# Ledger of designs, part 11: peptides against a protein of PDB entry 6D0Y

Target 1, 225 residues: chain A of PDB entry 6D0Y
Amino acid sequence: ETEDHLESLICKVGEKSACSLESNLEGLAGVLEADLPNYKSKILRLLCTVARLLPEKLTIYTTLVGLLNARNYNFGGEFVEAMIRQLKESLKANNYNEAVYLVRFLSDLVNCHVIAAPSMVAMFENFVSVTQEEDVPQVRRDWYVYAFLSSLPWVGKELYEKKDAEMDRIFANTESYLKRRQKTHVPMLQVWTADKPHPQEEYLDCLWAQIQKLKKDRWQERHIL

## One batch from the design tools (peptide; made by RFdiffusion4, then SolubleMPNN)

Design b1_p9_4_s3 (from b1_p9_4, 5 letters changed)
Fold by OpenDDE base, seed 2:
Parts: sequence; C-alpha cells; structure tokens
Structure b1_p9_4_s3 (fold): chain B 225 residues (1-225), chain A 9 residues (1-9)
Amino acid sequence: as target 1 above (225 residues)
Amino acid sequence: SSLLKKLES
C-alpha cells in the first residue's frame, strides 16, 4: 500500500461498507501490519492524528490499535508512547479539550488490551494527586478530576475488576476533594440520560454523582453518555 | 464486542 492509500484506509474505516465493521477492522489491521516495515512512522502518525481529530470514531480506532497491538506488540507500545507525548503536548498548550479526549482514548485502550490496567490506575492516581498539591489553581485540579471521572465510563469496569482497592482509594481522594473545593457556576458538561436522573448541580458534582451511579450499577451503561 | 473477545484470546 502507498502512503496515500494508507491514509485513505485509516480515515475511512468505519464508514458504510458492504462488509461488517469487524471485518473491515481486521482487514485494515492486516494491511497496516504488512506495511509497518515500510511505513511504520507514517502509520503511527496517521493513527495518532485520527485518534485526536476524529473523536466520533474513538472505539473504531482503539479497536484497530488493539488489533494491531495483538499483531505487533512493539507497535502498540510505540503508539501509546506517541499518544502520551501528545497528551503532554496538549496540556502544555492548554488544549484541555484535546487532552481530556486523549485520556478517554487511552482509557478505552485498556479495554483493547493495549494499556495495562495498572498503568491506567497509575495515571489516574497521578491525576487525582494534583488535588493534593498546594498552590495549584483549582481550575487545574478540577480538570484532572474531570479527566479522571469522565474517562471512567470507558474503563471503570476493567479497573475495578483488576484494581478495586486502588480505585477505591482514588475515589476516596476524589470525593474528599469535591467536598472541599469551591463550587463554581460553569456550563454543565455532558449529562447522561439515566432512568433516575439527579437534579442539576455543579458540573463536577453532577459528574461525580453520575459516576457513582454507574459504579453502583456495576459499570453497566444503562444511560446514554 | 466480538472483536474484544478476539483480542482477549
């Protein structure tokens, strides 16, 4: 495959096709694997790009990366490293929307067996630890909590299955922070439609409540995210 | 998903 063709294939995966999505993903994974010797760098860049720029295809690309990782473990690792670098760059650039999405993407990679659960737990521990730092703006603390909580719909089940004690600690720290933080009036973020919706409240408190419900429901999504 | 199951195997 040519570089241009690879780009087309990667960008168009998941679009309407006569074949199933699963079939297309497996096929594409095979194509990409075969071309890694010649186009590894390009493929890495392309995957990072679509991962960042096409959030509507999050699960498609995480799955694709999962398939690739299964075929080429080293490539999967390199991809994760690239994504982590991108996350750091996004944070440095104050692109918090991209950053939170990247965290969510990485979270779903846990489900795809690209990132180990303990690694993700460690990341979240690091995030929540920011709330304990002194002389840090609340906006920064809030963002890390948001990044953590908003990613749990994608990975909470897996993390609690494997690292329940550690997750409970993170939750306790999060709860403690939420109780002591200054509540602000900001636009409410994505609110899940649940059978038992809770009253409108501060966005992080609202998100916390939603995550608590999700946890209580054993991470079974009974609501629209 | 079925794909995830394949990844687990």
Scores: peptide ipSAE 0.024, ipTM 0.718, DockQ to the pose 0.041
Fold by OpenDDE base, seed 1:
Parts: C-alpha cells; structure tokens; sequence
Structure b1_p9_4_s3 (fold): chain B 225 residues (1-225), chain A 9 residues (1-9)
C-alpha cells in the first residue's frame, strides 16, 4: 500500500462499515504488519498522530497497537517511546489537556499488553513524586495528581493485581499531599436542600473520593466518573 | 471488548 492509502486506512478504522470492528482491526493490523519493513516510520507517525488527535477512538487505536505488538514485532516499544516524547512536549508547552489524554492512552496500553504494569507504576510514582519537590507551582503538582487519579479507571485494576504494595504507597503519598495542599473554599457554593445538604468539594478531593470508591468496588465501574 | 479479551488470553 502507498503512504496515502495507509493514512486513509488508519484514520478511518472504526467508522461505519458492513464488517465488524474486530474484523476491521484484525485486517488493518495485518496490512500494517506487512508494510512495517518499508513504512515503519510513517506508520509510527500516523498512529501517534491519530492517538493524539482522535480521543473518541482511544480504545480502537490502543487495541490496534496491541494487535501489532502481539504479532511478534517490537513495534509497541517504539510507539510508546514516541508517545512519551509527545507527552513531554505537551507538558513543556503547557498543553495539559493533551497531556492528560496521553497519560490515559498510555494507561490503556497496559491492558493491551503494550506497556508492562511495573513501567506504568514507575510513571505514576514519578508523577506523585512531583508533589514532594520544592519550588514547583501547586498547579503543576495538582496536574500530576489529577493525571494519575483520572487514569486509574483504565488501569487501576491491573496495577493493583500486580503491584498492590507499590500502588498503596502511591495512594498514601497522594492522600498526604491532598491534605496539605492549598484549597480555595467557597461556602456559598454548598448545596442545601430540605433533605440532602451537600457541601461543595474541591475537584481533586472529589476525584479522590470517586477513585477511593472505585478501588473499594474492586475497580468495577458502576457510574461514569 | 472481545478483542481486548483476545489480547489478554
């Protein structure tokens, strides 16, 4: 296939088709595998681009990369390296929304057996360690905690199954930070009804409570976070 | 997904 043809196939996968998504992904994985010897760099760039720009297709592209990685080719490693470089660039450019999505994408790659659980744990350890650094703005510390917590719905189960002790340490450090960080309190935002008074929670405190509940429920989601 | 289960097996 030509480079333009590959681009079309990669960009359009998961769209309306007479065939199942599974069949289309398997077919595309086969095509890409066959073309890796000649078009590896192009395919790598294309997959990195669609992974970054098409968040609605997150599971499609993580699965696709997983399928490629399972075909006895170490393509997944190079892809992850490219995604990590993109994450670093996004952070450097203060593109926090893109960066959060990239962390979520990498998290789901653990489920696809592209990233090892210990490697993801190490990444989250690095994130949470920022909360202990001096001369770092709280907004940046908060972002790393947010990136960690908001990614756990995708990977928390796998990480606790394989690295429970390490994850507990990360949680303890996170909890410690959340208790000591500066918070803005707005009492007038508290919601009071005749039967259900509810105080307004800070966004990280709220997320922490949701993740703690998810953890308690054995990482089985019963609601949309 | 069914594909994810296939990858995990």
Amino acid sequence: as target 1 above (225 residues)
Amino acid sequence: SSLLKKLES
Scores: peptide ipSAE 0.022, ipTM 0.709, DockQ to the pose 0.042
Fold by OpenDDE base, seed 3:
Structure b1_p9_4_s3 (fold): chain B 225 residues (1-225), chain A 9 residues (1-9)
Amino acid sequence: as target 1 above (225 residues)
Amino acid sequence: SSLLKKLES
């Protein structure tokens, strides 16, 4: 395989094909595994790039990395390290939209058995701990809470199955912060609607309510967030 | 689902 060919294969996976997506992913994983001895660094860089730049293919690439990790255990670790570096760079550059997406990507890697549940819990503990720091603007505190809450649709089920006590502590701290923070009153509606009209809420309060409902429903999503 | 099963094996 040439570098150009590998790039084409990785970028085009998930596009219209005569074969199923699952078959294409398995085939691509096999090709990439065979080329790791010669092109590990290139493959790693390509996967990091498409993971970052193609959010519409999030589950495709998390699954692909999961397949590669199952074949080569060390590769998954190297990929996660690279993604953590990307997250740090995004935060440093104040690119919060990319940063929150990367957190969601990492969250889904837990489901693909690439990241251990305790590691993800520790990350979320670190995020929520920012709300307890002094001399930090509320907008920054709010972002870390947003990053945590908005990632739970991808990983909440797995984390509560394995680390329920720790997750409950994080939720308690989050709830405490949301009650004491300054709020703005703008019209916001939940994405999960009921027959009864929902009251207007601030955006984080609205998200919190949606996550609480998701938790109550045992993390079975009824509507797309 | 088939891919997830392979990941769990």
Scores: peptide ipSAE 0.028, ipTM 0.716, DockQ to the pose 0.042
Fold by OpenDDE base, seed 5:
Structure b1_p9_4_s3 (fold): chain B 225 residues (1-225), chain A 9 residues (1-9)
Amino acid sequence: as target 1 above (225 residues)
Amino acid sequence: SSLLKKLES
């Protein structure tokens, strides 16, 4: 395959085809593996790009990376390293929207056996530990809590199955922070889809309540957060 | 049949 053709294959995977998505992903993984000796850098860059720019295909590309990781462990590791670097760069650039999406992407990579559960737990521990830093603006502390909580729909089940004690500690620390933080009113219009009206809550308190319910439901999603 | 199952080793 040529570089241009590889780009097309990677970008178009998951689109309508005569074959199943699973077959297409397996096929593409095979093609990419075979071309790694010649196009490793290009493939790595392409995967990072589509992972970042095509959020609608998140599960497609996490699965693809999972397949590649199974075929080539070193490449999978290099991909994760690249994504972590991108996350750090996003944070440095104050691009919090990109950063939170990258955290979600990484979270789903745990399900694809690309990232070990303990490693993801460690990342979340680091995030929540920021809440203990008083010299950091609350808005930044809040973001790390948001990034953690908003990623749990993708990985909470796996993390509690593997590291329940550590996760409970993170939750306890999060709860403690939410109780002591200064509440901020968000003057914005929201469309409520709930059948019954609920009291207005601060956005992190609301998210916390949603995640607590998800946890109670054993991470079985019944509603979109 | 799931691709995720194939990732289990």
Scores: peptide ipSAE 0.025, ipTM 0.716, DockQ to the pose 0.040

Design b1_p9_4_s4 (from b1_p9_4, 5 letters changed)
Fold by OpenDDE base, seed 1:
Structure b1_p9_4_s4 (fold): chain B 225 residues (1-225), chain A 9 residues (1-9)
Amino acid sequence: as target 1 above (225 residues)
Amino acid sequence: SELLKKLEE
C-alpha cells in the first residue's frame, strides 16, 4: 500500500461497508502490519491523528491498535507513548476537552490489551494525587477528578478485577476530596418530574453518584451517564 | 463489541 492509500483506509474504516466491521478491521490490521517495516512512523502518526480527531470512532481505533499490538507487540507501546505526548501537549495548551477524551481513549486501550491495568491505575493515582497539592487551583484539581471518574465506564471493571485494593484507595481519596472541596453557592435548580422535584446536583457530585452506582452494579452499564 | 471480546480472549 502507498502512503496515500493507507491514509484513506485508516480514515474510512468503520464506515458503511458490505463487509462486517470486524472483517474490515482484521483486513486493515493485516495491511498495516505488512507495511510497518516501511511506513511505521507514518502509520503511527496517522493513527494518532484519527484517534484524536474522530472521537465517534473511539472503539474502532482502540480495537485496531489492539489488533496491531497483537501482531506486533512493540507497536502498541510506541502508539501509547505518542498519545501520552499528545495528552501532555493538550494539558499545556489548556485544551481540556481533548485531554479528557485522550484519557478515555487510553482507558479503552486497557480493554484492548495495549495498556496494562497497573499502568492505568498508576495514571489515575497520579491524577487524584493532584487533589492533595496546595498550589494547584481547584478548577485544575476538579478536572483531574473529572477525567478519572468519566473514564471509569470504559475501564473500571478491568481495573477492579486486577487492582481492587489500589482502586479502593483512589476512590477513598476521591470521596474525601469531593467532601472538602469548595462549592459555588448558586440557587438550587430543581428538575421537576411528574410527581417529585429533585434538586440539581453539582456536576462532580452527580458524576460521583453515577460512578458509585455503576460500581455497585459491578460495572454492568444499564444507563447512559 | 464482539471484536473486543475476541481481543480479551
Scores: peptide ipSAE 0.016, ipTM 0.654, DockQ to the pose 0.042
Fold by OpenDDE base, seed 2:
Structure b1_p9_4_s4 (fold): chain B 225 residues (1-225), chain A 9 residues (1-9)
Amino acid sequence: as target 1 above (225 residues)
Amino acid sequence: SELLKKLEE
């Protein structure tokens, strides 16, 4: 495949096709694997780009990266490094919407066996630890908590299965922070639907309640995964 | 997703 054709294939995966998505992803993974020796850098850049620009295809691209990584090519690590760099850049640029999405993307990569659960736990520990820093504005503290909590629908199950004690500690710290922070009322986008009605609450409190319910429901969110 | 489940196997 030519470089330009690879771009087209990567961008269009998951769109209407006569074949199943699974088949298309496997096929694309095979094509990309074959071309890695020649176009590794380009493929990395393309995947990073589409991962950032096409949030509606999050699970498609995480799966694709997972498939590539599973083919015993050390592609996943390099991809993650690139995504982490992008996350850092987004944070530096105060692009918090992109940043939180990248955290979610990385979270889903845990399910794809690209990122180890302990590594993700460590990331979340770092996020929540920001709440303990006195010289950090609350808006920043809130964002890290939001980034953590809003990513759990994608990775909470895996993390609790493998690192329940560590996750409980993170949850305790999060809960403590939520109790002591100044409350504000901002809208929240709910990515999951609960059968139980939720009263009008502060957005982080609401998110916390939803995550607690999700945890209680054993992290059942199959429509996301 | 079902795809992710397959990857987890």
Scores: peptide ipSAE 0.016, ipTM 0.644, DockQ to the pose 0.040; fails the geometry check
Fold by OpenDDE base, seed 3:
Structure b1_p9_4_s4 (fold): chain B 225 residues (1-225), chain A 9 residues (1-9)
Amino acid sequence: as target 1 above (225 residues)
Amino acid sequence: SELLKKLEE
């Protein structure tokens, strides 16, 4: 395969095709595996780019990386290293939208057996530890909590299956922070239903409630967060 | 997804 052709194949995977998505991903994984000896660096760069720039295909590309990692043990590690570098760059550039998406992407890589559960737990421990640092703006602390909580729909089940004690500690620390942080005044706006009123909530409190419900439901999503 | 389930096997 030429480099131009590889780029086209990687960018277009998951689009309308006569074949199933599964078949297309397996086929692409085979093509990429065969070309790794000659185009490893290019393939890594392409995958990092599409992973970052095409959020609508998150699960497609995490799955593809998972397939490649299963075929080539070293590939997954190098890909993750590149993604971590990109995460650091996004944070330095204050591109928090990209940063939080990258955390979600990495979270789903745990499900694809590219990232070990303990490593992801350690990352989240580091995020939540920011809430305990002195002289850090609350906006910064809030973002790390948001990044953690908003990623749990993708990885919470796996992490609690393997590291429940550590996750409980992180949750306790998160809850403690949410109780003591400064909250903006919310107006008395309510969504009225036939059953009960739903008052307006602060965004992190709302997210926390949603995650608590998800956890209670054993991480089975029954509604859109 | 079904693909993810396959990877998890």
Scores: peptide ipSAE 0.016, ipTM 0.656, DockQ to the pose 0.042
Fold by OpenDDE base, seed 4:
Structure b1_p9_4_s4 (fold): chain B 225 residues (1-225), chain A 9 residues (1-9)
Amino acid sequence: as target 1 above (225 residues)
Amino acid sequence: SELLKKLEE
């Protein structure tokens, strides 16, 4: 395979085909594996790029990386390292939208057996620990909580199966933070009841409630969050 | 998914 052809294959995987997605992914994994000796760096770069640019194909590319990793080329580790570097860069640049997506991507890599559950738990512990830092603006603290909570649909089940005690601690710390953080309510965001007007639920509180319900439902999603 | 199960092997 030529470099340009590899790019095309990687970018187009998951698109409509006569074959199943699983078959296409297996096929592509085989092609990429065969070409890693010659195009490892390029393939890594391509996968990092499409992972970042095509969020609609998150599960496709996490699965692909998982398949490659399972073929014992240590590709998964190198890929994760690249993604972590990108995450750090995004955070440093205050690119929160990219950063949160990267966290979700990494979260799903746990399901693909590329990232160990304890490692992801450690990452989330680090995120939530930011809420305990006084010199950090609340908007930054809120983002880490958001990044954590919004990633749980992808990895919460796995993490609780393997690290339930640690996850409970993170949840407790998160809940504590959410209770004490400053909440901004705008008059236009009021919900009117028959008796009294109430502020619309704050977005993190809302997310928290959704995640709590998801947890209660044993991480079986009934609705897409 | 069945594909993910294969990754567990």
Scores: peptide ipSAE 0.017, ipTM 0.634, DockQ to the pose 0.039

Design b1_p9_5_s1 (from b1_p9_5, 4 letters changed)
Fold by OpenDDE base, seed 3:
Structure b1_p9_5_s1 (fold): chain B 225 residues (1-225), chain A 9 residues (1-9)
Amino acid sequence: as target 1 above (225 residues)
Amino acid sequence: SELLKKLES
């Protein structure tokens, strides 16, 4: 395959086709595997780019990377290293929306057996540890908690299956922080439902409640958060 | 997807 053709194939995977998505992904994985000896760097760059710029195809590209990693190539490690570098660059540039998306992407790579569960737990431990640091703005601490919590729909099940004790510690620290942090004044506004009124909540408290429910449901998502 | 399920198994 030519480099131009590889770019087209990678960018267009998941679009309308006469074949199933699964068939297209298997076919593309085979093409990319065959071309890695000659075009590894180009393929790596392309996958990093589409992973970052096409959030609507998150699960498509995590699956593709998982398929490549399963073919016993060191490509998975190099890809993760590139994504971590991009995460650091996003944080440095204050691109927090991109940064949180990258954390979600990495989280789903755990399900695809590209990233080990203990490594992801360590990352989340580092995130939540920021809440214990002095002389850090609350907005910064809040973001790390948000990044952690908002990624759990993608990886919470796997992490609790493999590292439940460590995850419980992270949750305890998170809960402690949420209780003691400064909250903006919220007037007594309620969203009325057919069953009962729901008071308006601060956004992190609301997210925490949703994640607690997800955890209680054993990470089986029944609604879109 | 079925392919993702295969990877997660």
Scores: peptide ipSAE 0.019, ipTM 0.693, DockQ to the pose 0.043
Fold by OpenDDE base, seed 1:
Structure b1_p9_5_s1 (fold): chain B 225 residues (1-225), chain A 9 residues (1-9)
Amino acid sequence: as target 1 above (225 residues)
Amino acid sequence: SELLKKLES
């Protein structure tokens, strides 16, 4: 395969085809596996690029990386390292939208057995630990909590199955932070129903409530959060 | 997806 051909294959996977998505992914995984000895660096860069720029194909590319890992190639580790570097760069550049997406992507890689559950727990511990640091703006503390909570729909089930005690500790720390953090409250910001108006819930409190409900439901999703 | 389920199992 040529580099240009590989780029086309990687970018177009998951698009309308006469074959099933599963068949296309298996086929592409086979092609990439065969070409890794010659084009590892190029394939690595391509996968990192599409993972970052095509959020609508998140599960497609996490699955693809998972398939490559399942074929007993160590490419998954190098890919994760590249993604972590990209996450760090996004944070340095204050590109928080990209950063949170990358965290979700990494979260789903746990389900694909590319990232070990303990490693993801450690990442979330690091995120939540920012809430305990001094001289850190609350907006940044809030972002790390947001990144953690908003990623749990993708990985919460797996993490609680394998690291329930550690996850409970993270949740306790998160809850503690949410109770003590400053909230910008505008009394005028209310939702009016036919019966009674009520204050608009703060976005992190709202997310926390949704995640608590998801946890209570044993991570079985019924609604899009 | 079915393929994701395969990876998770």
Scores: peptide ipSAE 0.019, ipTM 0.692, DockQ to the pose 0.042
Fold by OpenDDE base, seed 2:
Formats: C-alpha cells, structure tokens, sequence
Structure b1_p9_5_s1 (fold): chain B 225 residues (1-225), chain A 9 residues (1-9)
C-alpha cells in the first residue's frame, strides 16, 4: 500500500462498509502489518494522530493497535511510547481535554493487551499521588483525579481483577483527597424552580459517586456515565 | 465489541 493509501485506510476504518467492523479491522491490521517494514514510522504517526483526533473511534483504534500487537510485531510498545510522549506534550501545552482523552485511550489499550495492567496502575498511582503534593495547585490535582476516575469505565474491571489491592489503595487516597479538597458548586439553570430542589453535586464528587456505583456493579455499565 | 472481547480473552 502507498503511504497515502494507508492514511485513507486508517482514517476511514469503522465507517459504513459492506463488511463487519471486525472484518475490516482484521483486514486493516493485516495490511498495516505487511507495510510496517516500509512504513512503520508513518503508520505510528498516523495511528497516534487518529487516536487523539478521532475520539469517536477510540475503541476502533485501540482494537486495531491491539490486533497489530497480537501479530507479534511489538508495535504496541512503540505506539504507547508515542502516546505517552503526546500525553506529556498535551499536559505541557495545558491541553487537558486531549490529555484526559489520551489517558482514556491508554486505559482501553489495557483491555487490548497492549498495556499491562500493572503499568496502568502505576500510572494512576502517579496521578493520584499528585494530590499529596502541596506545591501543586488544586486545579492540577483535580485534573489528575479526574483523569483517573474518568478512565475507570474503560479499565477498572481489568485493573481490579489483577491489582485489586493496589486499586483499593488508590481509591482510598482518592477518597481522602476528595473529602479534604475545596469544593465549589456552580448552580445550573433549572427550567422550574422547586422549593427544595435536589442539591447539585460538585463534578468530581459526582464522578466519584458514579465510579463507586460502577465498582459496586462489578464494572458492568448499566448506563452511560 | 466482540473483537475487543476476543482480544481481552
């Protein structure tokens, strides 16, 4: 395949097709595998790009990377390294939206056997450890907690299956932080004013509650968080 | 997806 054609294939995977998504992904993985000897760098860059720019295709590309990794080319490691670099760059650039998405993407790569569960746990430990640093602004600490919690729908099940004790520690630290952090509530407009409307919950507290419920439900999503 | 589940197994 030509370099330009690879770009097209990668970008368009998951779109309407006469074949199943699974079939298309397998096919694309085969094509990419065959072209890695010639276009590895380009393919890496392309996948990194679509991974961060096409969030609607998160599972498509994590799966694709998983398939490539399963083909024993160790492509996954290089891809992860690139993604980590991108994450660091995003954080450096204060692009927290991209950064959190990248964390979620990496989280889902655990399910695809691209990232080992212990490695992801270590990452989350590092994230939550920021909450214990006094020289870090709360907004920064909050983000790391948010990045951790908001990624758990993608990887919580796997991490608890393999690293339950470590995860419990992270949860305990997270809970402790959430209890002591300064909380601000931004009222939302309500169409109808009730005498006693239900209290609005701070976004991290809300997320925490959702994750706690998800954990209680054994990480089986019953609703969209 | 089913494919993802396959990868997870």
Amino acid sequence: as target 1 above (225 residues)
Amino acid sequence: SELLKKLES
Scores: peptide ipSAE 0.019, ipTM 0.696, DockQ to the pose 0.041
Fold by OpenDDE base, seed 4:
Structure b1_p9_5_s1 (fold): chain B 225 residues (1-225), chain A 9 residues (1-9)
Amino acid sequence: as target 1 above (225 residues)
Amino acid sequence: SELLKKLES
């Protein structure tokens, strides 16, 4: 198949079809596998692009990468390396929105057996360790915590099943940081109750509470974060 | 999912 045709197939996967999504993904994986000898680099680039630009299809493309990794042993690793490079570039450019999504994408790759759970734990350990660096602006430290917490809906269950002790340590460090960090409350943003007015919760505190609830629910999603 | 289970092999 031509590069343009591959691009079309990759971009359109997950769209409404008479066939199941699973069958379509397996079919596409087969097509891509067959074309890897000729278009490996292009396929890698395409997948990185759609992974980055189509967040609504996160699980589709993580699954696709997982299928390809199962078919081609080295493909997943090469893809992850490319994604990590992109993540680093995003961070250097202070593109926090792209970066956080990339972390979520990588997180879901754990479920697809592309990234090992210990590797993801190590990444999160590195993220949370930034909170211990005093020469780093708080906005940067906050982002790493946000990136960690906001990715847990995708991978928290797997990580706690495999690395519960390490995860608890990360959580403890996170909680400690959240308690000691400077919090910005806008007086105008308040929740008024019949009993007493309360300041609006800070966004990381709110996220922390949500993740704590998710953890308590054994990572069974009840509410979309 | 069943598809993800296949990836474990």
Scores: peptide ipSAE 0.020, ipTM 0.672, DockQ to the pose 0.039

Design b1_p9_5_s2 (from b1_p9_5, 5 letters changed)
Fold by OpenDDE base, seed 3:
Structure b1_p9_5_s2 (fold): chain B 225 residues (1-225), chain A 9 residues (1-9)
Amino acid sequence: as target 1 above (225 residues)
Amino acid sequence: SSLLEKLDS
């Protein structure tokens, strides 16, 4: 395979075709596996790029990486290392929208058996621990809580199945922080609807309420967040 | 090889 051909295949996966998405992903995984001995570095770079720049294909590329990782390559680990480097760069550049997306991407990699649940729990513990640090602006504390909570739709079920006690502690710490933080007076409605109108809340309180409901529903989504 | 180790590197 030429580099141009590999790029085309990787970028176009998930687009409309005569075959199912699953078939296309398996086929692409096979092609990439065969080319890893010659083009490992290029394939790694391409996957990191499309993972970052095509958020609409999040589950497509997490699945693809999962398929490659299952073929007895250390490819998954190298990919995660690259994504962590990208996350660090995004944070340094104050690109918090990209950063939170990358956390969600990494979260879904747990479901694809690329990242171990304990490792993700440790990351979230580190995020929430920022709320306990002194001399940190609330806006930064709020972002780490937001990054944690907004990623749970992708990985909350898996983490509670394997690390329920640790997750409960993280939730307790999060709740404690949310109770003591300064709240804005800009109301926001929950994304999830009910038969009765929702009270207007501050955005993090609103997200917290939605995540608590998701947890109560055993992480079965009824509405898109 | 953990995320924590990778993040701290």
Scores: peptide ipSAE 0.025, ipTM 0.713, DockQ to the pose 0.018
Fold by OpenDDE base, seed 2:
Structure b1_p9_5_s2 (fold): chain B 225 residues (1-225), chain A 9 residues (1-9)
Amino acid sequence: as target 1 above (225 residues)
Amino acid sequence: SSLLEKLDS
């Protein structure tokens, strides 16, 4: 395969096909595996790029990376390292939207057996530990909490199955922070015209409530977050 | 401590 062809294959995976998505992913994984000796760096870069630029295909690419990792047990680690570097770059560039998405992507890689649950727990511990730093602006602390909470729909079940005690500690710290942080006014998303409209709950408090509900439901998504 | 340093650990 040529580099251009690899790019095309990677970018187009998951699009309409006569074959199942699973079949296409397996096929692509095989192609990429065969080309790793020649195009490893390119493939890594391509996957990092599509991972960050095509959020609608998150599960497709996490699965693909999972398949590649299963075939080449070193690939997943190298990919994760690249993604972590990208996450750091996003944070440096104050691109918090990309950064939070990357955290979600990494979270789903746990489900794909690319990232170990303890490693993800450690990452979230690091995130939530920022809330304990007084010299950090609240906007930064809030982001790390948001990044943590908003990633749990993808990985909360797995983490609680394997690291429930550690997760409970993270939750306790998160809850403590949310109680003591300064709440800000959030624009209302008013769907209904009512005589007595209630203000929308603050976004982190709302997200926290949603995650608590999700946790209570044993991480079965019965509601839209 | 640096936030980026936390990501390194």
Scores: peptide ipSAE 0.022, ipTM 0.681, DockQ to the pose 0.015; fails the geometry check
Fold by OpenDDE base, seed 1:
Structure b1_p9_5_s2 (fold): chain B 225 residues (1-225), chain A 9 residues (1-9)
Amino acid sequence: as target 1 above (225 residues)
Amino acid sequence: SSLLEKLDS
């Protein structure tokens, strides 16, 4: 395989095919595995690029990395390291939209057996710990809480199955922060259901309520959050 | 939520 051909295969996986997506992913994983001795660095860069730039294919590429990791157990680690570097760069550049997507991507890699549950718990502990730091702008504290909560639909079930006590501590710290943080109040903005008005919830409070409901439902999603 | 998770189930 040539580098250009590999790029085409990686970029186009998941598009219309007579074969199943699972079959195509398995086939591509085999091709990439065979070419790792010659093109590991290129393949790594390509996968990082498509993972970052094609959010509509998140589960396709997390699955592909999972399949590759099963074939070559060292590749998954190198890929994760590259993605973590990208996350750090995004945060440094204040590219919060890219950063939150990367956290979601890493979260789904836990389900693909690329990232261990304890490692993801440690990441979320680090995120929520920012809320306790002095002289950090609230906008940054809020982002870390948002990144944590908004990623739980992808990984909350797995983390609670393996690290329930640690997750409960993170939730307690999150709840404590949400109670004490500053927020703008707009009493006149209300959602009306017949004659029963509800005040508009702040976005993190709303997300917190949604995640609490998801947790109560044992992480069985009934709708897209 | 991943395809791999579905395959493992």
Scores: peptide ipSAE 0.018, ipTM 0.630, DockQ to the pose 0.042
Fold by OpenDDE base, seed 5:
Structure b1_p9_5_s2 (fold): chain B 225 residues (1-225), chain A 9 residues (1-9)
Amino acid sequence: as target 1 above (225 residues)
Amino acid sequence: SSLLEKLDS
């Protein structure tokens, strides 16, 4: 494949075709594997770009990276390194929306066997440890807790299957922080889809309650967070 | 969850 054609193939994967999505992904993985010797850097850049720019295709591209990693055992690591660099750059640029999305993307890569569960646990431990740094503004501490909690729908099941004790410790630390942090007391626009009235809560307290319920339901997602 | 969960099973 030519370089330009690779871009087209990567960008268009998952679009309607005569073949199944799984078949298309497997086929594309084969094409990309064959072209890695000549176009590895280009393929890495393209995948990083579409991962960032096409959030609606998150599971498509995490799956594709997983397939490539299975074929080329070094590729997944190089891709993750690039994504971590991008995460750091997003944080430096105060692009918190991109940063939290990247954490979710990385979280789903655990399900694709690209990132080991212990590595993701370590990342979340690092995030929650920021809450213990009193010289850091609370808004920053709150963001790391938000990034952790909001990523659990993608990876909580896998992490508790592999590292339940460590995850329980992270949860305990998170709960402790949420109890002692100062509440913002800012009215929020909430879209309530539940049939039963629910008291208005601070956004992190609300998210915490939702994640606790998800955990109680053994990570079977039945409601949109 | 991703499609790879069933592809790798």
Scores: peptide ipSAE 0.019, ipTM 0.646, DockQ to the pose 0.042

